# Ledger of designs, part 37: peptides against a protein of PDB entry 6KZJ

Target 1, 71 residues: chain A of PDB entry 6KZJ
Amino acid sequence: SPDLLSEVSEMKQDLIKMTAILTTDVSDKAGSIKVKELVKAAEEEPGEPFEIVERVKEDLEKVNEILRSGT

## One batch from the design tools (peptide; made by RFdiffusion4, then SolubleMPNN)

Design b2_p19_8_s3
Fold by OpenDDE base, seed 2:
Structure b2_p19_8_s3 (fold): chain B 71 residues (1-71), chain A 19 residues (1-19)
Amino acid sequence: as target 1 above (71 residues)
Amino acid sequence: LDLVMEILKQVLALEKKLK
């Protein structure tokens, strides 16, 4: 679905921006290097799109819990 | 940060699989 792909692409861009904000590595390309490694690792991610969406959802829930609890 | 990176990896995989 082109609409779903567009939404996922926007989410990707937002996450890349977040990694740049959150990284404590002061080297120029630290964030970019990590993202490049993730691109390769992503090729090994198993499952159909709906299964990956469920994993993303679970991890986002974890992020929410961390933000709410402060731990 | 590790968790955000994991989500990004999954989203990158998702984007590839949707193409």
Scores: peptide ipSAE 0.697, ipTM 0.940, DockQ to the pose 0.786
Fold by OpenDDE base, seed 3:
Structure b2_p19_8_s3 (fold): chain B 71 residues (1-71), chain A 19 residues (1-19)
Amino acid sequence: as target 1 above (71 residues)
Amino acid sequence: LDLVMEILKQVLALEKKLK
């Protein structure tokens, strides 16, 4: 679906921005290099789109727990 | 950061599979 693809593309851009904020590397291109590596790794990600969405939801839940507990 | 990177990898994979 073009609409779903658009939403996913927006999520990608947001996560790239977050990566740039969270990285402690002083290099301006450190984030870009890491993203490039992830693009290659993404080729091996198994599962149908729905299954990947569920994994994303689970990991976001973990982020929420870290924010809530501080650990 | 590692967790965010993992989520990004999954989103990148999802984007490709939707094309």
Scores: peptide ipSAE 0.696, ipTM 0.940, DockQ to the pose 0.771
Fold by OpenDDE base, seed 5:
Structure b2_p19_8_s3 (fold): chain B 71 residues (1-71), chain A 19 residues (1-19)
Amino acid sequence: as target 1 above (71 residues)
Amino acid sequence: LDLVMEILKQVLALEKKLK
Protein backbone atom coordinates (compact mmCIF):
# COMPACT_ATOMS: atom_id res chain seq x y z
CA SER B 1 0.00 0.00 0.00
CA PRO B 2 1.06 3.60 -0.44
CA ASP B 3 0.91 4.11 3.33
CA LEU B 4 3.28 1.19 3.92
CA LEU B 5 5.60 2.45 1.19
CA SER B 6 5.71 5.92 2.74
CA GLU B 7 6.45 4.42 6.16
CA VAL B 8 9.24 2.28 4.71
CA SER B 9 10.69 5.27 2.86
CA GLU B 10 10.72 7.30 6.06
CA MET B 11 12.43 4.44 7.91
CA LYS B 12 15.04 4.29 5.16
CA GLN B 13 15.82 7.98 5.59
CA ASP B 14 16.10 7.60 9.36
CA LEU B 15 18.49 4.66 9.01
CA ILE B 16 20.66 6.61 6.58
CA LYS B 17 20.88 9.41 9.14
CA MET B 18 21.80 6.91 11.86
CA THR B 19 24.50 5.46 9.63
CA ALA B 20 26.03 8.90 9.19
CA ILE B 21 26.06 9.41 12.96
CA LEU B 22 27.54 6.00 13.76
CA THR B 23 30.34 6.06 11.19
CA THR B 24 33.67 7.52 12.26
CA ASP B 25 34.53 8.43 8.68
CA VAL B 26 34.46 12.21 8.30
CA SER B 27 34.22 11.95 4.53
CA ASP B 28 30.94 13.19 3.12
CA LYS B 29 30.91 10.37 0.57
CA ALA B 30 31.64 7.48 2.93
CA GLY B 31 28.05 6.88 3.94
CA SER B 32 26.72 7.50 0.45
CA ILE B 33 29.08 4.95 -1.09
CA LYS B 34 28.10 2.30 1.43
CA VAL B 35 24.39 2.97 0.92
CA LYS B 36 24.85 2.61 -2.84
CA GLU B 37 26.44 -0.78 -2.23
CA LEU B 38 23.52 -1.75 -0.01
CA VAL B 39 21.07 -0.87 -2.76
CA LYS B 40 22.67 -3.51 -4.97
CA ALA B 41 22.77 -6.03 -2.13
CA ALA B 42 19.09 -5.39 -1.44
CA GLU B 43 18.25 -6.77 -4.89
CA GLU B 44 19.26 -10.21 -3.62
CA GLU B 45 17.37 -10.00 -0.33
CA PRO B 46 15.11 -13.06 -0.16
CA GLY B 47 11.51 -13.26 0.91
CA GLU B 48 8.17 -11.58 0.53
CA PRO B 49 7.54 -8.15 2.07
CA PHE B 50 5.85 -9.64 5.13
CA GLU B 51 8.86 -11.89 5.76
CA ILE B 52 11.26 -8.96 5.48
CA VAL B 53 9.13 -6.92 7.88
CA GLU B 54 9.42 -9.68 10.48
CA ARG B 55 13.20 -9.78 10.10
CA VAL B 56 13.38 -6.00 10.43
CA LYS B 57 11.32 -6.14 13.62
CA GLU B 58 13.58 -8.81 15.09
CA ASP B 59 16.74 -6.90 14.20
CA LEU B 60 15.35 -3.65 15.62
CA GLU B 61 14.73 -5.47 18.88
CA LYS B 62 18.37 -6.55 18.83
CA VAL B 63 19.40 -2.93 18.35
CA ASN B 64 17.23 -1.97 21.30
CA GLU B 65 18.88 -4.62 23.48
CA ILE B 66 22.33 -3.36 22.51
CA LEU B 67 21.38 0.23 23.32
CA ARG B 68 19.91 -0.72 26.69
CA SER B 69 22.86 -2.89 27.71
CA GLY B 70 25.53 -0.65 26.23
CA THR B 71 27.24 -3.68 24.73
CA LEU A 1 26.74 -0.28 12.91
CA ASP A 2 26.72 -3.64 11.12
CA LEU A 3 23.26 -4.42 12.41
CA VAL A 4 21.95 -1.00 11.39
CA MET A 5 23.39 -1.52 7.91
CA GLU A 6 21.68 -4.91 7.66
CA ILE A 7 18.37 -3.36 8.64
CA LEU A 8 18.90 -0.65 6.04
CA LYS A 9 19.55 -3.30 3.40
CA GLN A 10 16.34 -5.09 4.35
CA VAL A 11 14.39 -1.83 4.28
CA LEU A 12 15.79 -0.99 0.85
CA ALA A 13 14.75 -4.43 -0.38
CA LEU A 14 11.30 -3.94 1.12
CA GLU A 15 10.92 -0.55 -0.53
CA LYS A 16 11.75 -2.00 -3.94
CA LYS A 17 9.39 -4.94 -3.50
CA LEU A 18 6.55 -2.59 -2.61
CA LYS A 19 6.91 -0.56 -5.81
Scores: peptide ipSAE 0.697, ipTM 0.940, DockQ to the pose 0.778
Fold by OpenDDE base, seed 4:
Structure b2_p19_8_s3 (fold): chain B 71 residues (1-71), chain A 19 residues (1-19)
Amino acid sequence: as target 1 above (71 residues)
Amino acid sequence: LDLVMEILKQVLALEKKLK
């Protein structure tokens, strides 16, 4: 679905921005290098799109919990 | 950060599979 692809692409962009904020490395390139590694690793990610969506949702819930509780 | 990176990996995989 093009709508789903657009939504996923937007999420990707947001996550890359978050990665840049969370990285404390003074070298501006550290985040970009890690993303390149993730691109390679993503090729081996198992499961159908709907299964990956569920994993993403679950992990985002964990992020929300960490942000809310501070732990 | 590790969790965010895992999510990003999954999103990248999802994007690839949708194309």
Scores: peptide ipSAE 0.697, ipTM 0.940, DockQ to the pose 0.772

Design b2_p19_8_s4
Fold by OpenDDE base, seed 1:
Structure b2_p19_8_s4 (fold): chain B 71 residues (1-71), chain A 19 residues (1-19)
Amino acid sequence: as target 1 above (71 residues)
Amino acid sequence: LDLVLKILKDVLALEKKLK
């Protein structure tokens, strides 16, 4: 649905912002290069939307765990 | 960072599949 696509696009934008914050590469375009590589990888990503959502949820939980434990 | 990039890859894939 268009609403779901909009929400996914917003999440994408937030993740790009986080990538820019977390990258330690001193090259100005290092983050952009990594995103370009991810775009190509995404074109071949297996699974239906439902399966991808489950992977995202799992990984977000891992992020949450790291934030809570510090490890 | 690696985990964030993994999530971003999946989100990019999801966005493409929804178009």
Scores: peptide ipSAE 0.713, ipTM 0.946, DockQ to the pose 0.768
Fold by OpenDDE base, seed 5:
Structure b2_p19_8_s4 (fold): chain B 71 residues (1-71), chain A 19 residues (1-19)
Amino acid sequence: as target 1 above (71 residues)
Amino acid sequence: LDLVLKILKDVLALEKKLK
C-alpha cells in the first residue's frame, strides 16, 4: 500500500529525529552512525510486514509506559 | 534510546519490505 509506505517513511523520519534528540554524543555523529548500522540490520530482519507491525505496536506501548511512569 | 533504535530498525525493515 502506498499509503502505508508513506506512513512508515514518515515514522522513520520522526524516529531519526528522536534518536538525534536522545543521543548526548554530539562529537562524532554517534546517532547517525547507529542509524547506518540499523539500515544494515534491517536488511536481515526476519518476519512478514504484519509481524513487524505488531512488534512496533508492542514496543511503542513500552515507550508510552516509560513516558508515563518517568522510569 | 535502545528501544527507540529497535523500533527504528523494525520500521526500516518494514519500509524495505513494502517496496
Scores: peptide ipSAE 0.714, ipTM 0.946, DockQ to the pose 0.767
Fold by OpenDDE base, seed 4:
Structure b2_p19_8_s4 (fold): chain B 71 residues (1-71), chain A 19 residues (1-19)
Amino acid sequence: as target 1 above (71 residues)
Amino acid sequence: LDLVLKILKDVLALEKKLK
């Protein structure tokens, strides 16, 4: 749906910003290069949208755990 | 960073599948 697509697009934008913050490469291009590779990988990513959403949810929970505990 | 990139890959895949 358009609403879901808009929300996913917003998440993408946020994640790209986070990638830029987390990268330690002084060239400033390492993050961009990795994103380009991810775009290619995403083209062949198997699974239905619902399955992908579940993986995203699981990984975001892991991010939350890392932020909370530091590990 | 690897975890964020994994999420980003999935989000990119999801975006494609929703179009």
Scores: peptide ipSAE 0.714, ipTM 0.946, DockQ to the pose 0.773
Fold by OpenDDE base, seed 3:
Structure b2_p19_8_s4 (fold): chain B 71 residues (1-71), chain A 19 residues (1-19)
Amino acid sequence: as target 1 above (71 residues)
Amino acid sequence: LDLVLKILKDVLALEKKLK
């Protein structure tokens, strides 16, 4: 679905921005380098779209727990 | 940061599979 693809693309862009904020490397390209490596890793990522969505949900839940507890 | 990168990897994989 083109609508779903658009939503996923927006999520990707938001996560790239977060990566740039969270990186402690003084290099302006540190985040971009990590993203490039992730693109390669994504080519080999197994699972159907629904399974990937479930992994994303689980990891976002973990992010929420870290933000709530500070650990 | 590692957790965010993991999520990004999965989102990139998802984007590819939807194309």
Scores: peptide ipSAE 0.714, ipTM 0.946, DockQ to the pose 0.762

## One batch from the design tools (peptide; made by RFdiffusion4, then SolubleMPNN)

Design b2_p20_1_s2 (from b2_p20_1, 10 letters changed)
Fold by OpenDDE base, seed 5:
Order: C-alpha cells, then sequence, then structure tokens
Structure b2_p20_1_s2 (fold): chain B 71 residues (1-71), chain A 20 residues (1-20)
C-alpha cells in the first residue's frame, strides 16, 4: 500500500528526530545492531511488515508518554 | 524512563529500516 509506505517513511523520519532529541552521545546512534539481534534481545518476533508497523506505533506511543510525563 | 524511551526509539528505528 502506498499509504503504508508513506506512513513508514514518516515514522522513520520521526524516529530519527526523536533519536536526536534523546541521544546525548554519538554512540547512542549506532546503526550496527541488526533487526534479527534486536528480535532475539527483545524475545519477541516482530512478524510481517504490517505487524512491525503496529509494534512501532505502540513503541512511539510509549515514547511519547515518557517524554510528556518525564518517567 | 528516558533511557527506556531511547531504547524503544532505537529498536523501532531498526525495525523500520528493515522495511525501507
Amino acid sequence: as target 1 above (71 residues)
Amino acid sequence: SRKEALELVMRSLRLVEALL
């Protein structure tokens, strides 16, 4: 879906901006971690693309909550 | 926590980058 691609692209841009806001050390922006390793670390399979997007939305909601509340 | 927020962002960024 073109709308899905657009949404994912916007999410990527938002995540980059949030990374800049939250990161105080250049090392925190490291891009060497592979998704497969993250999945193993999180012990949760992300699923297919749509399911991945839904998980990212949930993460962003939590991030927004943390930023608003400070906790 | 702010630390958790950063971790969530980094995880989500990697997931999104896997799609694009």
Scores: peptide ipSAE 0.629, ipTM 0.937, DockQ to the pose 0.506
Fold by OpenDDE base, seed 3:
Structure b2_p20_1_s2 (fold): chain B 71 residues (1-71), chain A 20 residues (1-20)
Amino acid sequence: as target 1 above (71 residues)
Amino acid sequence: SRKEALELVMRSLRLVEALL
């Protein structure tokens, strides 16, 4: 739907910004990130747009929790 | 950890990129 497309577009922009911030904040750790595992995880996720959006929202909540806790 | 946070964001970005 048009509403879902708009929401996804906003999420993409936010994720790009968060990636830049976190990469800078943890630059010493970024080199050890296993990209292949991220790709594999994405390939095994549901393919329907709404389902993907829900998974992304869950991930972002976890990110917020991590940042609040400082761990 | 902050490393985990970065991984989660990067995974989410890959998922969203498949939709747009």
Scores: peptide ipSAE 0.636, ipTM 0.937, DockQ to the pose 0.496
Fold by OpenDDE base, seed 4:
Structure b2_p20_1_s2 (fold): chain B 71 residues (1-71), chain A 20 residues (1-20)
Amino acid sequence: as target 1 above (71 residues)
Amino acid sequence: SRKEALELVMRSLRLVEALL
């Protein structure tokens, strides 16, 4: 739906901003990150779009917590 | 950790880009 796409677009913008912040400080760790299996697991589930959005929301909450706490 | 945060962001970015 258009409402879902608007929400996802906003989430994407937040992720891009966070990427810029984090990669400047931990660029040497970027090459060690593997996400292929995590992406495939989400794409194989029925109800994929909703489940993906919920996963991203949880990830964003955790990222904000980490950035706020400094750990 | 900041490393964990980067991993989460990169995973979520790939997931979002699959939807758009």
Scores: peptide ipSAE 0.633, ipTM 0.938, DockQ to the pose 0.524
Fold by OpenDDE base, seed 1:
Structure b2_p20_1_s2 (fold): chain B 71 residues (1-71), chain A 20 residues (1-20)
Amino acid sequence: as target 1 above (71 residues)
Amino acid sequence: SRKEALELVMRSLRLVEALL
């Protein structure tokens, strides 16, 4: 639906902004990120669009928790 | 951790990009 696509587009924009912030914040650890793990995660079937959106919302909540707590 | 946060954001970005 148009509403779902709008929501997804807004999430993408938020994620891009967060990526920029976090990349600079953890630039010293960027080389230690397990690329292999990220690739495997992308190869797993995330599910249908609704399930993907729900997973992203869960991830964003965890990210916000980390940013609020500083840990 | 902030490292975990970056990994989560990167994973989520890939998932979102699959929908667009």
Scores: peptide ipSAE 0.634, ipTM 0.938, DockQ to the pose 0.518

Design b2_p20_1_s3 (from b2_p20_1, 7 letters changed)
Fold by OpenDDE base, seed 1:
Structure b2_p20_1_s3 (fold): chain B 71 residues (1-71), chain A 20 residues (1-20)
Amino acid sequence: as target 1 above (71 residues)
Amino acid sequence: AREEALELVMKSLKLVEALL
């Protein structure tokens, strides 16, 4: 669906922006993140495209809450 | 925590990239 792909593209853009912010804010902690495990987790978790989108939306909201709260 | 946020973003980014 082109509409779904457009939405996904927008989410990607948002995630990239957040990555830049968080990488700067927690630069000293970024090295401790196990990227390979994140990749594996992402490979095991994904379902159908719609399910993935919904999961990402939930995570984005969590990220926004964290950023707003300063926690 | 911001560390959690970073993990969430990175994981989500991987998921999104898999769709594109």
Scores: peptide ipSAE 0.650, ipTM 0.935, DockQ to the pose 0.530
Fold by OpenDDE base, seed 3:
Structure b2_p20_1_s3 (fold): chain B 71 residues (1-71), chain A 20 residues (1-20)
Amino acid sequence: as target 1 above (71 residues)
Amino acid sequence: AREEALELVMKSLKLVEALL
């Protein structure tokens, strides 16, 4: 779906920006993140595009909760 | 924690990368 891919493109851009912001906020702690675990989790989870989008939306909701709570 | 938030965003970015 072109509409879905347009939405995904927008989400990707937002995620890139959020990654940069959070990296600067976390500072040196960003280096402790295990990238291999993130890659593995992403490889085990994937489904159809719509399902992936829904998972991303759930994660973003959690991110917003964390940022709002300050924890 | 902000560290968890960063992990979640990076995971999400990896998932989206599979689509685009």
Scores: peptide ipSAE 0.651, ipTM 0.936, DockQ to the pose 0.539
Fold by OpenDDE base, seed 4:
Structure b2_p20_1_s3 (fold): chain B 71 residues (1-71), chain A 20 residues (1-20)
Amino acid sequence: as target 1 above (71 residues)
Amino acid sequence: AREEALELVMKSLKLVEALL
């Protein structure tokens, strides 16, 4: 779906920007992030593209809540 | 925590990158 691809493209752009912000804010702890584990977990994540998008949306909402709460 | 937020964003980015 072209609409889905457009949405995913926008999400990617947002995620890249958020990654930069969060990495800068918590740069002293960024080295503790298990990148390889996250990559592998993403590769093992089941579901069709639309389902993956819904999971990402849920995670983004959680991220926004964390940022708003300041914790 | 902000560390959890970073993990969630990084995971989500990898999922999205698999689609594009």
Scores: peptide ipSAE 0.649, ipTM 0.935, DockQ to the pose 0.539
Fold by OpenDDE base, seed 5:
Structure b2_p20_1_s3 (fold): chain B 71 residues (1-71), chain A 20 residues (1-20)
Amino acid sequence: as target 1 above (71 residues)
Amino acid sequence: AREEALELVMKSLKLVEALL
C-alpha cells in the first residue's frame, strides 16, 4: 500500500543516518561486522512486508535504547 | 552495546531495502 511504502521509505532514511552515526562512534568495531551474515539473516526472515516492518520497528526500539544508554 | 546497535541497524536496512 502507499501508506506502507511511505513508512518504509522514511524508515530507510532514518536507518541510513543511524548507520553513519554508529559507524563513526564505533569505527574500531565496525570492521568486525559480518555483512554476509546480516544479509543471510535478512533472507531467512519472514518475507511479508508487514512482518518485515514490524521486525524493523522492534529492532529500532532496541537501537534507540542502546543509544540513549550509551552502552 | 553500540556494536549490537550497528548490527541491528544494518540488518534492518537490508530488510527495508528488500521492500523498496
Scores: peptide ipSAE 0.649, ipTM 0.935, DockQ to the pose 0.533

Design b2_p20_2_s1
Fold by OpenDDE base, seed 3:
Structure b2_p20_2_s1 (fold): chain B 71 residues (1-71), chain A 20 residues (1-20)
Amino acid sequence: as target 1 above (71 residues)
Amino acid sequence: SPLELVMKTLKLLEALEKKL
């Protein structure tokens, strides 16, 4: 739906801002990902919308854990 | 790393957009 699509777009914008915060070295390319990981992601089927949302939640939970604990 | 996880999340959101 248009409303859900708008919410996803807003979340993407927030995550783009977060990548800038998480990149401390100005010499590092923003949004850089290792080739093998990029290839793997391209070959993986993300699943249906609900499954994608669950994976998003899982990754963000991991981010929160690392930032809170340092590991 | 946190940055890698955020980048993966961005790719997931792009996939979600294609299904909406």
Scores: peptide ipSAE 0.588, ipTM 0.925, DockQ to the pose 0.573
Fold by OpenDDE base, seed 1:
Structure b2_p20_2_s1 (fold): chain B 71 residues (1-71), chain A 20 residues (1-20)
Amino acid sequence: as target 1 above (71 residues)
Amino acid sequence: SPLELVMKTLKLLEALEKKL
């Protein structure tokens, strides 16, 4: 669906902005993030569309929780 | 970390795009 694709693209753009905000020095823990581990999350056949959406929702909810509480 | 979670989410959205 063109509308769904547009919505997903918009969300990706927002997350790119968040990435810029959350990016830390390469000497920090953020610099230890392994791309292969991130790829695994998407390679594990993240599931059908609905299941992917649920995982997206879960991750973003956790991000919000951490940023709000500091933990 | 928040950054890690955001990056994971980006990968998930890319996977979703392929399925839509």
Scores: peptide ipSAE 0.590, ipTM 0.924, DockQ to the pose 0.608
Fold by OpenDDE base, seed 2:
Structure b2_p20_2_s1 (fold): chain B 71 residues (1-71), chain A 20 residues (1-20)
Amino acid sequence: as target 1 above (71 residues)
Amino acid sequence: SPLELVMKTLKLLEALEKKL
């Protein structure tokens, strides 16, 4: 739906801002990112919308956990 | 890493956009 599409677009914008922050916060790690692995993962079929949403939630929860605890 | 996870999430959101 257009409402969901707008929400997803806003979430992308927020994550792009996070990317900029994280590249400076963990600049030593930024140079070691395996771009080829991320590209390969993107080539895999992520599933239907609900499955994608669940994976998004999983990733963001893990991001939150790492930033909160360092682990 | 958090950065890797954020980047993965961005790719997932792009895939989601194509299906909405």
Scores: peptide ipSAE 0.590, ipTM 0.925, DockQ to the pose 0.562
Fold by OpenDDE base, seed 4:
Structure b2_p20_2_s1 (fold): chain B 71 residues (1-71), chain A 20 residues (1-20)
Amino acid sequence: as target 1 above (71 residues)
Amino acid sequence: SPLELVMKTLKLLEALEKKL
């Protein structure tokens, strides 16, 4: 639905902003992140929409946990 | 890392967009 698409688009924009905040040293961060593996993993079928949403929730909770607690 | 998780989430959202 257009409402869900709009919500996803806004979430993407927020995450792009978070990427900028979390990237303090391009050389160090880019060197440690295997972008090719992230792309490859995304090429695998991530599941149906509900399953994707659950994974999104899980990853964002992990981000929040790390930023809040430092671990 | 938080950055890795954010980037992973972005890819998930892109996949979701294709299915909506």
Scores: peptide ipSAE 0.586, ipTM 0.924, DockQ to the pose 0.608

Design b2_p20_2_s3
Fold by OpenDDE base, seed 1:
Structure b2_p20_2_s3 (fold): chain B 71 residues (1-71), chain A 20 residues (1-20)
Amino acid sequence: as target 1 above (71 residues)
Amino acid sequence: SALELVMKILKLLEALEKKL
C-alpha cells in the first residue's frame, strides 16, 4: 500500500532526527554501541509484516521509557 | 540503549518496506 509505505517512510524520517539527538547525547556521556548486537539484529529475519510491527511497537515503548525516566 | 533501539527500529522499518 502506497499510503502504508508513506507512513513508514515518515516514521523513519522522525527516527533519523532522534538518532542525531541520541548520538550527540551518547557521545557527550558514557556508553557505547555494541556493533555485534546491531549486526546480529540485522541478520535475524524480522518476520512477516505484523511481527515486524509488533517489534517496532515494543522497541518504541522501550525508547519512550528510557527518555521519560532517564534510565 | 535508546540509540540502539532506534537503530533497530530503523532496520525493522526497512525490512517492512520490502514486504509491503
Scores: peptide ipSAE 0.667, ipTM 0.946, DockQ to the pose 0.530
Fold by OpenDDE base, seed 2:
Structure b2_p20_2_s3 (fold): chain B 71 residues (1-71), chain A 20 residues (1-20)
Amino acid sequence: as target 1 above (71 residues)
Amino acid sequence: SALELVMKILKLLEALEKKL
């Protein structure tokens, strides 16, 4: 769906902006990024669209938790 | 970390784009 693709594209744009902000954060968590772990995760097959959406929702919830609580 | 999670989400969205 072109509408869904547009939504995904917009979300990517917003998240890129977030990465810039989070990269400037001097917290220990920001400094402990494990590139190899991210690469490994990217190599795994994320599944079909529904599974991908569910994983996105899960990770967004975790992001929200961290940003709200600082932990 | 929040940054790691955001980066993971970006990879997921890239995969999603290929499937839509």
Scores: peptide ipSAE 0.669, ipTM 0.946, DockQ to the pose 0.568
Fold by OpenDDE base, seed 4:
Structure b2_p20_2_s3 (fold): chain B 71 residues (1-71), chain A 20 residues (1-20)
Amino acid sequence: as target 1 above (71 residues)
Amino acid sequence: SALELVMKILKLLEALEKKL
């Protein structure tokens, strides 16, 4: 669906902006976390669209919790 | 971390794009 694709692309753009905000200290983050490997390992088979959406929702809630509480 | 989660979400969305 073109509407769904548009929504996904819009969300990606928003998350890229968030990434820029969250990367306040590039020196600390680049050295400690192999983010690329972590992401790759976790997403070998994300599943069907519904399952992907559920994972996105779950992770977004976790992000929200961290940003709200600081933990 | 929040950053890690955001990056995971980005990858999930990329996977979703391929399936839509």
Scores: peptide ipSAE 0.667, ipTM 0.946, DockQ to the pose 0.561
Fold by OpenDDE base, seed 3:
Structure b2_p20_2_s3 (fold): chain B 71 residues (1-71), chain A 20 residues (1-20)
Amino acid sequence: as target 1 above (71 residues)
Amino acid sequence: SALELVMKILKLLEALEKKL
């Protein structure tokens, strides 16, 4: 669906902006994803669209928790 | 970290785009 694709594209743009906010220094080591984790993510199938959306929701909730609590 | 989670979400959204 072109409308859904547009929504996903807009969300990606917003999250890219968030990465800039979450990195306060170019030397911030938090911006480096471990090779092991990248390899694992590449090998795992994310699932069907609904399952992907559920995973996105879960991770967003975790992001919110970290930003709210600082941990 | 929050940054790592955001990066994971971006990868999930890329996968979603392939299925739409």
Scores: peptide ipSAE 0.666, ipTM 0.946, DockQ to the pose 0.563

Design b2_p20_2_s4
Fold by OpenDDE base, seed 4:
Structure b2_p20_2_s4 (fold): chain B 71 residues (1-71), chain A 20 residues (1-20)
Amino acid sequence: as target 1 above (71 residues)
Amino acid sequence: SPLDLVKEILKRLLALEKKL
């Protein structure tokens, strides 16, 4: 789905920015991430694309809560 | 860690893109 692809692309962009903010490795440049290696390592997740995105959003909310509350 | 979780989520989205 092109609409879902657009949403996924937007989420990816946000996640790249988050990794830049959260990185603790002083040897890495800000915003750097080995995307190519992640692509190679990416395994197909079971379920319909919409369901996968909903699970991802739920997991992102958990991350956000940790960052907001420290817990 | 939040960073590792974010990286894993990104990896999952990359996997999802293969379906789209």
Scores: peptide ipSAE 0.657, ipTM 0.924, DockQ to the pose 0.600
Fold by OpenDDE base, seed 2:
Structure b2_p20_2_s4 (fold): chain B 71 residues (1-71), chain A 20 residues (1-20)
Amino acid sequence: as target 1 above (71 residues)
Amino acid sequence: SPLDLVKEILKRLLALEKKL
């Protein structure tokens, strides 16, 4: 749906920004992601799109907890 | 690492877009 597509698009943008922040690469390519390679490697995940989004949100919350607490 | 987790989540979202 358009609403889910918009939400996923926003999440992708946030994740790309997070990648730039979290990268430890000190080269001129710091924060660079090979998106094309990720697209090719992308495998289908089971479930309805909204269910997948909810699982992703749960996983992101775990990442946020790690970043906030350091553990 | 958090970076690896973020990359994996991004990959999953890219896969999800194929269903939308």
Scores: peptide ipSAE 0.655, ipTM 0.924, DockQ to the pose 0.586
Fold by OpenDDE base, seed 3:
Structure b2_p20_2_s4 (fold): chain B 71 residues (1-71), chain A 20 residues (1-20)
Amino acid sequence: as target 1 above (71 residues)
Amino acid sequence: SPLDLVKEILKRLLALEKKL
C-alpha cells in the first residue's frame, strides 16, 4: 500500500532523529547509526503490514513512557 | 535502554518495508 509505505517512511525518519537525541556518543558522528547493517539483520515479522505498524506504535508509546517517567 | 529499543523498532520497520 502506497499510503502505508509513506507512513512507514515517516516513522523511520522520526526514529533516526530519536537515535541522535538518545545517543551518548560525543564524537562527530554521535547521531549516526549503521542503517545498512540493520537492513541486513532485519528478519521478516509475521502478520499483516497494518497490524505490524500498530504493534510498532504500541512499542513506541512504551519508549515514550520510559522517557517521561524516567523508568 | 530506550536507545536500544528504538534501534530494534527501526529494524522491524526496515523488515516491514520489504512487504510493501
Scores: peptide ipSAE 0.654, ipTM 0.923, DockQ to the pose 0.611
Fold by OpenDDE base, seed 1:
Structure b2_p20_2_s4 (fold): chain B 71 residues (1-71), chain A 20 residues (1-20)
Amino acid sequence: as target 1 above (71 residues)
Amino acid sequence: SPLDLVKEILKRLLALEKKL
């Protein structure tokens, strides 16, 4: 689905920004992500694409809770 | 850590794109 692809694309961009904020790397390349390595390491997740996105959203909410509460 | 969780979620989305 083109709508689902667009949603996934936006989520990727948000996660890249979050990674840059959360990284502890102090090098001049701080926040750099080895995207090619992640693509190669990415294993198939069970379920239909829509279901996977919903589970990802749930997991992101858990991350947000940790960042918001500090715990 | 939140950073590790974010990276893992990103990896999952990259895997998902292969299905789209």
Scores: peptide ipSAE 0.654, ipTM 0.923, DockQ to the pose 0.597

